# Ledger of designs, part 2: peptides against a protein of PDB entry 6J54

Target 1, 223 residues: chain A of PDB entry 6J54
Amino acid sequence: NENLFASFIAPTMMGLPIVTLIIMFPSLLFPTPKRLINNRTISIQQWLIQLTSKQMMAIHNQKGQTWSLMLMSLIMFIGSTNILGLLPHSFTPTTQLSMNLGMAIPLWSATVFTGFRYKTKTSLAHFLPQGTPALLIPMLVIIETISLFIQPVALAVRLTANITAGHLLIHLIGGATLALLNINTMTAFITFTILILLTILEFAVALIQAYVFTLLVSLYLHD
Target 2, 42 residues: chain B of PDB entry 6J54
Amino acid sequence: QFQFTGIKKYFNSYTLTGRMNCVLATYGGIALLVLYFKLRSK

## One batch from the design tools (peptide; made by RFdiffusion4, then SolubleMPNN)

Design b2_p15_5_s3
Fold by OpenDDE base, seed 3:
Structure b2_p15_5_s3 (fold): chain B 223 residues (1-223), chain C 42 residues (1-42), chain A 15 residues (1-15)
Amino acid sequence: as target 1 above (223 residues)
Amino acid sequence: as target 2 above (42 residues)
Amino acid sequence: FLTLLLQELLLLLLL
């Protein structure tokens, strides 16, 4: 039914696309600290950013830690957009594959090129696992090269599929609960309980997908 | 430590340099094959 | 990488 995908249509107001405003909105939720002792909300945000930065940058050397700002901004952007998308009647930009490809391809290319520029020998050697039999070397190198090119696509599709699937599932179960209210109240109650549990799961998924996206980008940088 | 002699010294799956050379040789071989088919098509 | 891919597949299946 056309109603199932209506939430994924780019919203317009008076014929003008408001997608740009929606993309910029998460940045307003994270103001820069102005005081030595910040408000409780800003302090919690800074604490979370520090924790995530410590975890993600633990893999990287000092040279890789220069990417910390970019990776932290990325996780905050994706995480905030995903969470805001779970609000009723909200549009999530991350459900659009074009948006996710627009993030994944440049970041992946940057990490791969930086790897080849600074660690040429190790990066080239990474296409061949250690201990490979001589007969399998050409095939394995080809497979590894294909794997490399699939990485940005997999990164974008993963984020898109997970967020989109979550939204669709909430809409479908929500529609089912409303339909079952007139048929059987007990079954409607069960489906409603599942809907609540699913919405909680989707909040977790929203954060996990943001984390996984940034983590994979960081891992590609480490390689 | 693996002591490789001869051609195996340059094309090893265990050493970083050997792995790199194997990868480069594979790409070179593919490039030559593609070039051969392009030239053959003419 | 394979473990991450498997985890993602599991997550996609869970959704």
Scores: peptide ipSAE 0.063, ipTM 0.788, DockQ to the pose 0.020
Fold by OpenDDE base, seed 4:
Structure b2_p15_5_s3 (fold): chain B 223 residues (1-223), chain C 42 residues (1-42), chain A 15 residues (1-15)
Amino acid sequence: as target 1 above (223 residues)
Amino acid sequence: as target 2 above (42 residues)
Amino acid sequence: FLTLLLQELLLLLLL
């Protein structure tokens, strides 16, 4: 059990936490554009950011679109960290629930607060779905209130669980392939093929989880 | 458009204001219950 | 909020 979860321990060097450096590393992958026509890599990055920005912020009015920078930075951060985490023998900060809660709670709180500040009537009305029978109103309002407070936890846990589970699965299948190499090379080859397919899936999951996390934050902002 | 009369005008699950009032009434009721039990225990 | 709940539930199925 210790060997399975060893990759999820926060790395330290000489007693100093290097987690901060790992968290800051993705920022180096996204340099600021300096020219009207940049190199191919930056151009593709800017194109992707523009597409995702237009798609995510389409549901928001001009005031909500002020969050575009925050949401785009969030998706790029989570996406890049998740993808980099799929490198062999790498540490993914997003596997830490504390980090994901640290992102989810402030963002959720900000979205809820902004909703109550600028759209008080609509925000309060969201605690009661339309067409609810009169007898179920008190119960449903309570449930919806509880649901609201579960949202930041659900955001953090979803991201943490999906990334962690994926890494564990890759580790387990990878370990199985190595063990089977000495037992049966044919079965090891099959297991290795499954591992490759799984890694491809985890790349997709890494991006999807980043997108979903950011999208849900955006939806909470939209109310 | 639903035509609501009387109390249903203010407390309904279809209009925005009605839903808001229902939510506020629910929270108010809970607050009053909590207050009642606190005063009862003292 | 119900649509969000359904979306969250659907996302839990993808877990």
Scores: peptide ipSAE 0.120, ipTM 0.808, DockQ to the pose 0.020
Fold by OpenDDE base, seed 2:
Structure b2_p15_5_s3 (fold): chain B 223 residues (1-223), chain C 42 residues (1-42), chain A 15 residues (1-15)
Amino acid sequence: as target 1 above (223 residues)
Amino acid sequence: as target 2 above (42 residues)
Amino acid sequence: FLTLLLQELLLLLLL
């Protein structure tokens, strides 16, 4: 059991935590463009950023589009960390709930406070759905307020759970394949095929979770 | 546009102002209840 | 998880 969670322990080298270096490492993979005509890799990266930016900011007004840099940096950070975490013997910082809460709570609070600051009437009105019967208003307002406070927790837990579950499944099936190699090669081949399919799925999940996290923050900002 | 007259004009679930007032009234009511129980417990 | 997430996303998009 301890071996299953060993990959989620914060790595240390000579007693010093390397978590800070791992968190900063994805930034090195996305260099800023230096020339008008960049290298093919940088051009593809910029194209992808522009496409995702256009899609994410299509929902927002001009005031919401000021958050474009923050949201795009967030999706690139989470996406890159999640994908890099799928490399063998790598540590994914996004498997740590503390990190995800550390991202979710400030971003959520910022969206809520910006909502109250610029759209006070609409933000307060959001606690009561339109057309609610008068008798249900107090209870529904309470439920909606609780729902609001659950949002950052749900955002962090969703990201943590999806990435952690994927890593655990890869480790479990990987361990099972190695164990089955000595028992039955045919079953080991089946489990290995499942492992490959799972790894492909986890690559997709890694990107989707980054997108969903950023999208939800964006949606909370739009509301 | 529903033309609400009287108290319903200020406390409606359909208008933004009415919804806001309902939310503020509910929070105010809860705050008053909490204050009442806090003062009663002292 | 993906289906639940897609459902939540769809629900959030519909709301």
Scores: peptide ipSAE 0.049, ipTM 0.783, DockQ to the pose 0.017
Fold by OpenDDE base, seed 5:
Structure b2_p15_5_s3 (fold): chain B 223 residues (1-223), chain C 42 residues (1-42), chain A 15 residues (1-15)
Amino acid sequence: as target 1 above (223 residues)
Amino acid sequence: as target 2 above (42 residues)
Amino acid sequence: FLTLLLQELLLLLLL
């Protein structure tokens, strides 16, 4: 059992946690442009950022568009950390619920407070759906308030659970393939093929979860 | 635009102001209930 | 808000 969860333990070197270095490493993959015409790799990165920015910020007004830098940095951070976490013997910080809650709670609170600050009437009105029968109003307002407080938890747990489950499946099937190599080579080949397909799926999941996390934060901002 | 008369003008589920007032009224009601039970427990 | 909640539940099921 310890071997299964060994990849989720925070790595230490000489008694010092190196998690901070791992978290900062993805920032090195996205250098700031200095030229009008950049290198091909930087140009592709900028193009992808611009496309995703246009898609995500199309829903927002001019005031909401000021959050573009933060939201784009968030998606790039989570996406890069998730992909790098799929490397063998790597540690994914996003598998830690503490980190995801640490991102989700402040961002959620910021969106809620900005909503109450600039759109007080609309934000309060969102606790009651339009057209609700008068008798159901008190119950529905209570449910909607509880739903609001579940949002940061759901945001963090979704990311953590999907990434963690993916890693566990890769480890389990990987272990099964190694065990079957000595028993039956044909079955081991089948399980190895499943492992490859699963790893490709996990790359997709890693990107999708980064996108969904950022998108939901953006949607909460829009109200 | 919905034309409401009387109390329904201020407490309705169709207008923004009406929805806001309903939410505030529900929170006020809950707060009063909590206060009532707190005073009763003494 | 309910539409967002339903979308979140759907996302939890599909992702």
Scores: peptide ipSAE 0.109, ipTM 0.792, DockQ to the pose 0.020; fails the geometry check

